# Peptides against a protein of PDB entry 1EBD, part 4

Target 1, 138 residues: chain A of PDB entry 1EBD
Amino acid sequence: KASYEGKVAAEAIAGHPSAVDYVAIPAVVFSDPECASVGYFEQQAKDEGIDVIAAKFPFAANGRALALNDTDGFLKLVVRKEDGVIIGAQIIGPNASDMIAELGLAIEAGMTAEDIALTIHAHPTLGEIAMEAAEVAL

## One batch from the design tools (peptide; made by RFdiffusion4, then SolubleMPNN)

Design b2_p19_1_s3
Fold by OpenDDE base, seed 3:
Structure b2_p19_1_s3 (fold): chain B 138 residues (1-138), chain A 19 residues (1-19)
Amino acid sequence: as target 1 above (138 residues)
Amino acid sequence: PAAIAARRAAAAAAAAAAA
């Protein structure tokens, strides 16, 4: 966000037309465990009258998290019920700051939970939890 | 909306037609 806003400001000062228009801006907190979010939270979607599925999968059930002995937290997908489109994601757990990028791409591309569930993730990986949470949303 | 599933089905049909 701030980097792109800074670019737009610099381009405007230089007399060039510029805009920032993004559906999904990631937010990261580098705590232990890490926290990452992109798009809607479940409550924000409900407050706007969007009927959603909140699909949650725990790192305690992820094979790579178990092998790392780092099983705190979860991934949550916020899925619009009407069409299965992913409109938000939250991660609390190992590597959340990097793993949010896949979900940011999925939201910007208008992908469904089925699109992620049908994407082959390497086994065992932390990223595989996105596929597991997408299967919960089906 | 199921774009990955649709592309996969099309690729599988093309592979089956080439066999």
Scores: peptide ipSAE 0.028, ipTM 0.445, DockQ to the pose 0.080
Fold by OpenDDE base, seed 5:
Structure b2_p19_1_s3 (fold): chain B 138 residues (1-138), chain A 19 residues (1-19)
Amino acid sequence: as target 1 above (138 residues)
Amino acid sequence: PAAIAARRAAAAAAAAAAA
């Protein structure tokens, strides 16, 4: 947020047309396990009357997490049922702080759960859990 | 962002007009 707003402000001061145009702001807590979030939480979407699918996949089922012996937590996608668009994501687990960037990109781009499910993720990786959670949302 | 959605809509309209 602040870094991006600072960039937009610098471009505006330089006389370039620039606008702050973002839908989602990532939030990260560097705990053990790490916590990351972008966009809607499931309850926030429900409180706004958005009909959502909350697709959850555990790191305990991820091959890379098993190989690392770090299987605590999960990835959750918050998917709007009407159109399959990803409107939020939460990660608790290994590398959550970096893995949230893919989901932030997906939300900003207006991608669907199908877009992620059909994106090949390298095997075995932690990032593969995003694909697995997207498949749960279908 | 809304700018991405607008570009996608314009591209879809152009593709539909070319088909």
Scores: peptide ipSAE 0.029, ipTM 0.469, DockQ to the pose 0.074
Fold by OpenDDE base, seed 4:
Structure b2_p19_1_s3 (fold): chain B 138 residues (1-138), chain A 19 residues (1-19)
Amino acid sequence: as target 1 above (138 residues)
Amino acid sequence: PAAIAARRAAAAAAAAAAA
């Protein structure tokens, strides 16, 4: 957020068109395990009357997490049922701070769970958990 | 920024058409 707001301000001062604010601003806590979130939480979507699928996949089932012996936590996708659009994501686990960027891009692009599920992820990676959670949402 | 704005406008138009 702050770095983005700083860029928008610098562009405005330079006489360039200001960037439009992002819909999905990531939040990260560099704890152990790391915590990252972007877009809606499941309860926030429900409180706004959005019918959602909460697709959850555990790091304990991720091949890279197993190989690293770091299997605590999960990825959760919040998917709008009407159109399959990803509206939020939460990650608790290894490399959550970096992995949230893919899901932030997906939300800003208006991507569906199918778009992520059909995207080839490198094997074995922590990033595959996004694909696995997207498959749960189908 | 322009591509993001275009997608948001399309989503808003779709929501307005569904109402």
Scores: peptide ipSAE 0.025, ipTM 0.489, DockQ to the pose 0.057
Fold by OpenDDE base, seed 1:
Formats: structure tokens, C-alpha cells, sequence
Structure b2_p19_1_s3 (fold): chain B 138 residues (1-138), chain A 19 residues (1-19)
């Protein structure tokens, strides 16, 4: 957010047309474990009357997390039931700060949980948990 | 899970038909 707002401000100062138009702004807390979020939380979607699937997968079931001995936390996808579109994601766990970028891309592109579930992730990786969480939604 | 299996089978069939 702040770095991108800074880029847009620099472009505007330079006399270039620039706009901030985002579907999903990532938020990261560099705690232990790391916390990352993009788009809707499950409760925010429910409060707006959106019928959602909260698809959750634990790092304790991820092969790379097990190999790293860092298995605390989970990935959660917030999926709109009407069309399967991913409208939010939350990660608590190893490398959450970087892993949120895939899900930010998916939300900005209007991708579905099916699109993520059908994307081949490298094995074993932490990122594979996004595919596993998408499979929980299907 | 059943939707994933059906879609994976359809994608494999489409890839085989495009080869």
C-alpha cells in the first residue's frame, strides 16, 4: 500500500496520469508467526450479505513446513459460493508476507478457487498450501 | 473434490487433443 501510493504520488508530481485502483490491498505483520491478509475476511463478507466458503488448510499438513519444522498456522481462502471467485485470503505461518502475493494476484485477476486448485505448484513448497486450501473449497 | 477430478480429466483430454 504505502510504497505503491508513493509511486502513484511520484507519477502525479511528474505530471503523468496515475490512479490507485485496487480490488485487493495486502496487509502484512512481520510477527512470529508472520500474518498476511488480502481482500475480505470471512466475517466482513458475511456482514455484507455475501455467501462464502471459508477454505482452511494447516501448515502442519504441508510437506515443506514439516521439513522446516515450522508448522504453526494456516492459509484461509474466502471464496464466493455463487461463482467460486476468491474474494479474500489470510495466511498465518512461515513466509506469509511473500506467499500473499499469489493470492493478491488471484483476487485482482478475478480468479476462482478452481483456477488455483488446477495450477501445478512445485513439491514440496510452502506455496503448495494455496492449492491445498483451494481444493478444500471444491 | 469430484469437480476437481472431472476438470483435471477434461484438461488432460483437451491437452491430448491439442497435441
Amino acid sequence: as target 1 above (138 residues)
Amino acid sequence: PAAIAARRAAAAAAAAAAA
Scores: peptide ipSAE 0.021, ipTM 0.404, DockQ to the pose 0.022

Design b2_p19_1_s4
Fold by OpenDDE base, seed 2:
Structure b2_p19_1_s4 (fold): chain B 138 residues (1-138), chain A 19 residues (1-19)
Amino acid sequence: as target 1 above (138 residues)
Amino acid sequence: PEAIAARRAAAAAAAAAAA
């Protein structure tokens, strides 16, 4: 957030048209396990009257997490039921701070859970958890 | 899950038509 706002401010001072867009601003806590979030939480979407699927996949079911002996936590996708668009994601687990970037991109681009589920992820990786959670939503 | 199966079937049909 702050670094992005600083870039937008620098571009504006330089006379370039720029705007701060908050569609997919990630929030990260560098704890052990790491916590990352982007877009809506499930309850926030419900409070706004959005009908959502909350698709959850655990790190304990991921081959890379098992190989790392670091299987704590999960990924959650918040998917709008009407059109399958991803509107939020939360990750608690190893490398959550980096893994959130794919989901930030997906939200900014207006991608669906189907788009993520049909994207080939490298095997074995922690990134496959995003694909698996997207498959749960379908 | 059914959406994946439908899209896979459509992709297979499109690939067969392009061959």
Scores: peptide ipSAE 0.020, ipTM 0.428, DockQ to the pose 0.022; fails the geometry check
Fold by OpenDDE base, seed 5:
Structure b2_p19_1_s4 (fold): chain B 138 residues (1-138), chain A 19 residues (1-19)
Amino acid sequence: as target 1 above (138 residues)
Amino acid sequence: PEAIAARRAAAAAAAAAAA
């Protein structure tokens, strides 16, 4: 947030037409395991009256996580049922701090769970868990 | 799952029509 707002402000001061236009602000906790979140939590969406699918996939079922012996946690997608649009994501597990960027991009771009499920992820990677969680929503 | 299957079928049909 602050870094992006600072960039936009610097560009505006430099005479470039620039606006702060963002929907999804990532939050990261560099714990062990790492925690990352972007967009809606499932309960926040429900409290706002959004009908959602909470699609969850565990790192214990991810081939790369198994190979790393780091299988704690999960990825959760918060998917709006009306149109399949991803409106939030939470990751607890290995590399969550970097992996949240894909989901931040997906939310900002208005992507669906189908778009992520149909995106080929390299095998074996931790990133495949985003595809697997998206498939749970479909 | 059904949405994935439908989209893959549509992509295969489009690829066949473009060949």
Scores: peptide ipSAE 0.019, ipTM 0.421, DockQ to the pose 0.024; fails the geometry check
Fold by OpenDDE base, seed 4:
Formats: sequence, structure tokens, C-alpha cells
Structure b2_p19_1_s4 (fold): chain B 138 residues (1-138), chain A 19 residues (1-19)
Amino acid sequence: as target 1 above (138 residues)
Amino acid sequence: PEAIAARRAAAAAAAAAAA
């Protein structure tokens, strides 16, 4: 957020047309394990009256996480039941800080859990956990 | 999971019909 807004401000100072337009802002904590979030938490969606699927997949079932011996945590997708649109994601685990970017893109683009589930992810990668969690939602 | 299977089946049927 701050870096993106700083870029927009620099472009405006330089006399270039620029705008800040975003649906979801990622939040990252560089702990061990890392924590990342974008969009709605499951409870926030429920509190707003959004009917959601909370699709959770553990890193303990991810082939790359097993190979790295770093299997703590999970990915959770928050999927709106009405249309399958991803409205939030949370990652606790290895490389969560980078992996949240795919899900940030998916939310900004209005993508569904089906869009992620049917996207080919490289095997074995940590990123496959997004596909696995999307498959849980379907 | 059922939605994935349905979409894959539809794609396979469309490919077979176009052959």
C-alpha cells in the first residue's frame, strides 16, 4: 500500500496521470512462520452477512513444503457462495509473504475459486497450495 | 470438486465434438 501510493504520488509530482484504485490491500507479518492476509477474513464476511465457504488446505499436505521440511500452517480461501468469487485469503506458512500476491491478483480481478483450481501450478511448489485450497471450495 | 469435474467433462465433450 504505502509503496504503491508513494509511486502514484511521485508520478503525479512528475505531471503524469496516475490513480490509486485497489479492492484489496495485502497485510504481511515476516514472522516464522510468515503470516499474510488479503481481503476478508471468514468472520468479517459472516459479520457483514456474506455467505462464504472457508476452504483450508494445510502445508503438511503440500509436496514442496514436505521437501523443505517446513510444513507448519495452512492457506485459507474465503469464497463467496453465491458466485464462487474469492473475497479473501489468509496464509500462515513458508513464503506466505510472496504467495499472497497470486491471491491479491485473484481478488482484484474478481476471480473465482474455479479460476485458481483450473490454473496449472508448477509441481512441486508452495504455490500449489492455492490450487489445492481452491479445489476444496468446489 | 464437482464443479471442476463438470467443467473438465464439458471441455472434453466440446473437443470430441470438434474432432
Scores: peptide ipSAE 0.019, ipTM 0.406, DockQ to the pose 0.020; fails the geometry check
Fold by OpenDDE base, seed 1:
Structure b2_p19_1_s4 (fold): chain B 138 residues (1-138), chain A 19 residues (1-19)
Amino acid sequence: as target 1 above (138 residues)
Amino acid sequence: PEAIAARRAAAAAAAAAAA
C-alpha cells in the first residue's frame, strides 16, 4: 500500500493522471512465521452479509513445506458462495509474503476458486497450497 | 470437489474430441 501510494503520488507530481483503484491491497507482516492477507477476512465478509466459504489448507500437508521442515500455518481462501469468486485470502507460513501475490492477482481479476483449482502448479512447491485450498472450496 | 472432477472430465473429453 504505502509503496504503491508513493508511486501514484510521484506520477501525479510528474503531471501524469494516476488513480488508486484496487480491490486487492496486500498486507504483510514479516514475522516468524510470516503473515500475509489480501481482500476480505471471513468475519468481515460475514459482517457485511456476504455468504462465504472459508477454505483452509495446512502447510503440514504440503510436500514442499515437509521437505523444508517448515510446516507451521495454513492458507485460507474466502470464497463468495453465490458465484465462487475469491474475495479474500490469508497465509500464515513459509514464504507467505511472496505467495500472497498469486491470490492478489486472482482477487483483482475476479477469479473463482475453480480457476485456481484447475491451474497446474509446479510440483513440489509451496504455491500448490493455493490449489489445495481452492479444491477444499469445491 | 465434485465441480472440479466434472470440469476435469469435460476438459479431457474436449481434448479427446479435438484430436
Scores: peptide ipSAE 0.019, ipTM 0.399, DockQ to the pose 0.020; fails the geometry check

Design b2_p19_2_s3
Fold by OpenDDE base, seed 1:
Structure b2_p19_2_s3 (fold): chain B 138 residues (1-138), chain A 19 residues (1-19)
Amino acid sequence: as target 1 above (138 residues)
Amino acid sequence: SEAAAAAAKHARVEALKNL
């Protein structure tokens, strides 16, 4: 958020048309395991009356996480049932701080769980967990 | 110990499972 707002301000000062228009702000905690979130938490969506699917996939089932011996945690997608649009994501696990960016992009673009499920991820990668969680939502 | 660190890490994950 702050970096993006700073960029918009710099572009405006430079005479470029720029606006702050974002749907989702990522939040990261560099703990062990790392924690990252973007968009709605499941309970926040429910409290707003949004009918959601909480699709969860564990790092213990991810081939790269197994190879790294770092299998604690999970990825959770918060998917709106009406249209399959991803409205939130949470990651607890290896590389969560960087992996949240894919999901931030997906949310900002209004992508569905199907869009992520059909996106080819390199094998084996931690990022495949996003595809696996998206498949759970289908 | 490594085992204690792993157990503590696992416990943190379990505490956060309901984000």
Scores: peptide ipSAE 0.151, ipTM 0.731, DockQ to the pose 0.015
Fold by OpenDDE base, seed 4:
Structure b2_p19_2_s3 (fold): chain B 138 residues (1-138), chain A 19 residues (1-19)
Amino acid sequence: as target 1 above (138 residues)
Amino acid sequence: SEAAAAAAKHARVEALKNL
């Protein structure tokens, strides 16, 4: 966020109209395990009266995480039940800081869990967990 | 120890599971 706001400010000063008007601003904590979030948490959605599916998939079931011997944590998708649109995601686990970008893109584009589930992810990869969590939401 | 570090990591995940 701050780096992007700095870029927007620099572009505005240079005479290029720009704004920070995104729905999905990622938050990352470089802890062990890494934590990343974008969009709604499940409880935030519920507090706003949004009926959601919280689809969770563990890194312990991910082939790449197993191969890396780094299987702590999970990916959670927050999916609006009405239309299947992804409105939030949380990742606790290996490479969460980079993997959150796919889900940020999905939220900004208004994608559904089905869109992610039908996107072929390379096997075995950590990113494949997004597809697996999306399948849980179906 | 490596075992203590692993246990601490698992405990952090357990604390965060309800996000």
Scores: peptide ipSAE 0.150, ipTM 0.727, DockQ to the pose 0.015
Fold by OpenDDE base, seed 5:
Structure b2_p19_2_s3 (fold): chain B 138 residues (1-138), chain A 19 residues (1-19)
Amino acid sequence: as target 1 above (138 residues)
Amino acid sequence: SEAAAAAAKHARVEALKNL
């Protein structure tokens, strides 16, 4: 957040119009398990009148998480029903702090659950859980 | 203990299930 706000301020000083997009700013808690979030929470979207799909996939069903013996938690995608656009993501589990970056990119780019579901992820990886959650949203 | 730490970890996940 602070680094992004600093870039926006520098761009404004340089005479480039810029705005802070708070939707694409990740939040991370380095707990055990790690927690990460970007964009809308499901309830936040509902409170704003957005009709959403909350697509959840557990790390207990991820091959890499099983191999690591670290299967606690899940990934959740918050998908806008009208167009399938990903507007939020939450991860509780292994490598959540790094994995949230892919989803932050997807949200910033206006990608759909279909875009992520059709993106080939390496097997076996923790990153596959994003693809699996996207498939749940279809 | 490691077992108590594991149980606490599982409990934290359950507490956060509604994110």
Scores: peptide ipSAE 0.174, ipTM 0.746, DockQ to the pose 0.015
Fold by OpenDDE base, seed 3:
Structure b2_p19_2_s3 (fold): chain B 138 residues (1-138), chain A 19 residues (1-19)
Amino acid sequence: as target 1 above (138 residues)
Amino acid sequence: SEAAAAAAKHARVEALKNL
């Protein structure tokens, strides 16, 4: 049962964006730190029987966050283990409200953690944290 | 205070770390 339900969820994510069915609607809270989310949380994926990797990278290890003296928080990618497809992302930290858009695009396009890891981000930027988290998922 | 604001910010991150 759980394997079948996980497969149906995976087929819905992988197979047919209808012109109206967004796979991922971003949610943002403009707190300090900012919070943003798109797609699955790790526990939601597990509850649906999806085997996932939760890849986390801290802003304390990001060069731009250090330069801004704003290093609280992290980025998390929720990656489906079977194919490496990104099915969710959460950001707590600087510029989370804008940075979530890249990950929303990646999820809607059915991209993998490898696709993001191989995408060159400008240095030093906050956006590099997406690439770093994607590398953790490989 | 600045120290109290920083502590509150860190506490929020800690509470959210397992999402």
Scores: peptide ipSAE 0.096, ipTM 0.671, DockQ to the pose 0.015

Design b2_p19_3_s1
Fold by OpenDDE base, seed 4:
Structure b2_p19_3_s1 (fold): chain B 138 residues (1-138), chain A 19 residues (1-19)
Amino acid sequence: as target 1 above (138 residues)
Amino acid sequence: SAFAARRAAQAAAAAAAAA
């Protein structure tokens, strides 16, 4: 957020038209394991009366995480039941800080769990966990 | 979504190629 707003401000100072417009702002904690979130938490969606699927997949079931001996945590997708649109995601685990970007893009683009599930992810990667969680949401 | 439409188009193209 701050860096993006700084870029928009710099562009405005340079005389370029620019605007800040986002639906999803990522939050990252560079702990061990890393924590990342974008969009709704499951409980936030429920509190607002949104009927959601909370699709959770553990890093302990991810081939790259196993190969790295770094299997703590999970990815959770928060998917609106009405249309399958991803409205939130949380990652606790290896490379969460980078992996959240895919899900931020998915939310900004109004993508569904099916869109991610049908996207080929490289094997073996930590990023496959997004696809696995998306498949759980189907 | 635009992505859903693209997937449908890809599926249709694949089906046509397999016929």
Scores: peptide ipSAE 0.034, ipTM 0.498, DockQ to the pose 0.024
Fold by OpenDDE base, seed 1:
Order: sequence, then C-alpha cells, then structure tokens
Structure b2_p19_3_s1 (fold): chain B 138 residues (1-138), chain A 19 residues (1-19)
Amino acid sequence: as target 1 above (138 residues)
Amino acid sequence: SAFAARRAAQAAAAAAAAA
C-alpha cells in the first residue's frame, strides 16, 4: 500500500498522469505467524449487506506445511454467494506475506472460487491451500 | 465463469490434438 501510493505520488510529481484505482490493496504484518489480508473481511462484507461464504482451510491439513513442521493458521476466502466471486482473503501462517499476491490478483481480475479450484497448484506447496479453500467454497 | 469455459475449451482442444 504505502510503497504503491509513494510510486503513484512520484509519477504525479514527475508530470505523468497516475491514479490509485485498485480494489485489492494487500495488508501484511510480519509477525510469527505472518498475517496477510486483501479485500473484504467476512464481517465487513456482512455489514455492507453482501451475502458471503467464508471458506476456511487450515495449514494443519496442507502437505507442505506438515513437511515444514509449520502448521499453525489458515487461509480464508470471502466469496460472494451471488456469483462465486472472491471479494476478500486472509492468510495466517507460513509465507502469508507472499501467498497473498495470488489472491490479490484473483480479486482484481474478478475471479471466482471455481477459477482458483480449476488452477493446478504444484504439489506439495503451501500455495495449494488456496485451491483447497476454493474447493470448500464450491 | 469465463475462466471455467476457457478451461473446458483447453481440455477439448488437448483431447482433439491427442486423437
């Protein structure tokens, strides 16, 4: 967020037209475990009257997380029930700070949970948890 | 979704190419 806003500001100062026009601005906390979020939280969507599915999958069920002995936390997808579009995601766990980028891309592109579920993820990886959570949302 | 439709088209094309 801040680095991107700084880039846009620098471009504007340089006399180039630029705008911040993004739905999916990631937020990351480099704690242990890491925390990452993009788009809506489940409660934010509910407060706006959006009917959502909160699809949650634990790292304790992820093959790579088990192999790394780092199984704390989960991935959550916030999926709009009307059309299956992903409107938010939260990750608490290993590599959350990097893994949130896939979900940021998915939200900006207007992708559905089905789109992620139909995308092959490498096995075994932490990233498979996005596919697993997407399958929960179907 | 449009992505799912594209995925189905890719699978059909792959099957046709393998025949």
Scores: peptide ipSAE 0.043, ipTM 0.521, DockQ to the pose 0.022
Fold by OpenDDE base, seed 5:
Structure b2_p19_3_s1 (fold): chain B 138 residues (1-138), chain A 19 residues (1-19)
Amino acid sequence: as target 1 above (138 residues)
Amino acid sequence: SAFAARRAAQAAAAAAAAA
């Protein structure tokens, strides 16, 4: 957040037309396992009256996580049922701090679970878990 | 979705090119 806002401010001061336009700010805790979140938590969406699907996929079922012997945790997508739009994501597990970026992009772009499910992820990678969780949401 | 529509168009184009 602060880094992005600083960039926008610097561009504005330099005379470039720029605005702060963001929907989802990532939050990361560099613990072991790492924790990352962007957009809505499931309960936050429910408290606001949004009907959601909470699609969860475990790292224990991911081929790369198994190969790394690092299978703790999961990826969770929070998907709005009305239109399939991803409105939040949480990751607890290996490389969560970097993997949250794909989901931040998806939320900012207004993408659906289907859009991620139809995106080819390299095999075997930790990143495939986003595709797997998206498939659960369908 | 927009992705699904694009995939369908790509598949149709590939099928036409293979004929």
Scores: peptide ipSAE 0.037, ipTM 0.507, DockQ to the pose 0.023
Fold by OpenDDE base, seed 2:
Structure b2_p19_3_s1 (fold): chain B 138 residues (1-138), chain A 19 residues (1-19)
Amino acid sequence: as target 1 above (138 residues)
Amino acid sequence: SAFAARRAAQAAAAAAAAA
């Protein structure tokens, strides 16, 4: 966020028209475990009258997390029921700060849970948790 | 979705090539 806003400001100073125009801005806390979020939280979507599926998958069920001996936490997808579009994601766990980037891209592109579920993820990886959570949302 | 449509097309092409 701040780095991108800095680019927009630099472009404006240089006389180029630019704006911060994102559907979803990621937020990261580099704690142990890491926390990352993009788009809507489940309650925020509900408060705005959006009917959602909250699909959750635990790191404890992931082969890479087991191999790393770091199985605390989960990934949550917030999926709009009407069309299956991903509108938010929250991750608590190892590498959450990098894992959120895939889901940020998915939200900005208007992708569905099906799109993530049908994307081949390398095995074994932490990234498979996004695919598994997407399958839960189907 | 666009992904589902591509997957269906790929599956159909693979089935045709295997026949």
Scores: peptide ipSAE 0.036, ipTM 0.514, DockQ to the pose 0.019

Design b2_p19_3_s2
Fold by OpenDDE base, seed 5:
Structure b2_p19_3_s2 (fold): chain B 138 residues (1-138), chain A 19 residues (1-19)
Amino acid sequence: as target 1 above (138 residues)
Amino acid sequence: AARAARRAARAAAAAAAAA
């Protein structure tokens, strides 16, 4: 009920200029490995009653991370099951501080896991891990 | 739904969670 009312309201509001409202503020820790987060953590979404897919892909399976010998950590997407919309992301690993920007953009744009999975990422790059995690969410 | 409609739905959900 509330989700349907939210979709109808969103369609009605999509035609009006709104003030700058940031839905996804990134948080970064410049540790080794780096840690970055944007939007919901999986548990936060569950605590709010959002049914989510937590799609996780390890840097140990990324071709660029292997070539760099920097394979610690993972990317996690938090995807709303109802509509596939990305509502959060966490990265622990190489270049996490910069890579979180793509996922921040995806959340702010209301993109789905499919929108990322269908986006061609350059090969080999660390950024491909976002595509791989998005494919896990499908 | 168009990306713009999903964006507005996400913004509305975030505002509701912050209230």
Scores: peptide ipSAE 0.045, ipTM 0.613, DockQ to the pose 0.058
Fold by OpenDDE base, seed 3:
Structure b2_p19_3_s2 (fold): chain B 138 residues (1-138), chain A 19 residues (1-19)
Amino acid sequence: as target 1 above (138 residues)
Amino acid sequence: AARAARRAARAAAAAAAAA
C-alpha cells in the first residue's frame, strides 16, 4: 500500500490523471499518548529507494502543549528530497488523532513541506507543530 | 527575507497555474 501511495503522489503532481487512488489512508491508535500515521514511514520510503528527509519536531517545544502540560512525543514529516513533496507523516502526542487530517490533506493534494511552512497556523495551537516540522525540512 | 521571497514565488506559481 505505502509503495503505491508514493508513486501515485508523484504521478498526480506530474499531471497524470490518477483515477480514484487514495494516496493516504490514516491509521490512529487512541493510546496515551495518541498515535497517528498517514502515508510513508521513513524506513518504508528508504526500503523503496526513495531519498527522504525525516523532519521531526517535539511537542516539548510547542507553546500549546506546554500550556496543556502535555508535551510527550513529536510530529515527523517524511519529505521526498527531489521535489520537497510530503509523502508521509507520523504524530505521537496530544490530539494526534485529529491533527493527522491536515497532513492527510497535504499528502493527497501533493503539497510540499514549503506549502505547510508558509501556512499561518493559529497561535497558540498544537497544529503549529506541523508548520515547525515543515520548516525543519527546508 | 527568505520566507517572504518563497511566499512571493509560490503566489506567482499559483497565479500562473490558474491562467
Scores: peptide ipSAE 0.027, ipTM 0.516, DockQ to the pose 0.045; fails the geometry check
Fold by OpenDDE base, seed 4:
Structure b2_p19_3_s2 (fold): chain B 138 residues (1-138), chain A 19 residues (1-19)
Amino acid sequence: as target 1 above (138 residues)
Amino acid sequence: AARAARRAARAAAAAAAAA
């Protein structure tokens, strides 16, 4: 948020048309394991009356996480049932701080779980867990 | 096919919002 707003302000001062436009702000905690979130939590969506699928995939089933011997945690997608649109994501695990950016992009672009599931992720990577969780949401 | 249709729909919606 603050860095993005600072960029918009710098562009405006430079005489470029720029505006703050975002749907979701990522939150990251650089703990071990890392924690990252963007958009809705499952309970927040439910409390707002949004019917959701919460698709969860564990790092213990990710080939790269196994190879790194760092298999703690999971990725959770929060998917709106009406249209399959991703409205939130939570990651607890290795590289969660960087991996949340894909899901932030997906939310900002109004992407569906199918859009992620149909995206080829490099093998083996931690990022494949987003694809696996998206497949669970289908 | 479905993903391509969704991308086209999003592009059309963005173009309509910019007009």
Scores: peptide ipSAE 0.025, ipTM 0.487, DockQ to the pose 0.075
Fold by OpenDDE base, seed 2:
Structure b2_p19_3_s2 (fold): chain B 138 residues (1-138), chain A 19 residues (1-19)
Amino acid sequence: as target 1 above (138 residues)
Amino acid sequence: AARAARRAARAAAAAAAAA
């Protein structure tokens, strides 16, 4: 967010047309475990009257997390029930700060949980948690 | 089995949209 807003401000100062025009801005906390979020939280979507599926998958069920001996936390997808579109994601766990980028791309592109579930992730990776959470939403 | 069927359906839809 701040780095991108700084770029937009620099472009505006340079006389270039520029805007902050994104559907989803990621937020990261570099704690242990890391915390990342993009788009809607489940309660925010409900408060706006959006009917959602909150699909959760734990790091403890992931082969890479087990191999790293770092199995704390989960990934949560917030999926609109009407069309299966991903509208939010939250991650608590190892590499959450980088893992959120795939889900940010999915939200900006208007992708569905099916799109993520049908994407081949390398095995074993932490990225497979996004795929498994997407399968829970189907 | 379910993933293979869904991939086949998606591939068919993508082929139909590209025609």
Scores: peptide ipSAE 0.024, ipTM 0.503, DockQ to the pose 0.024

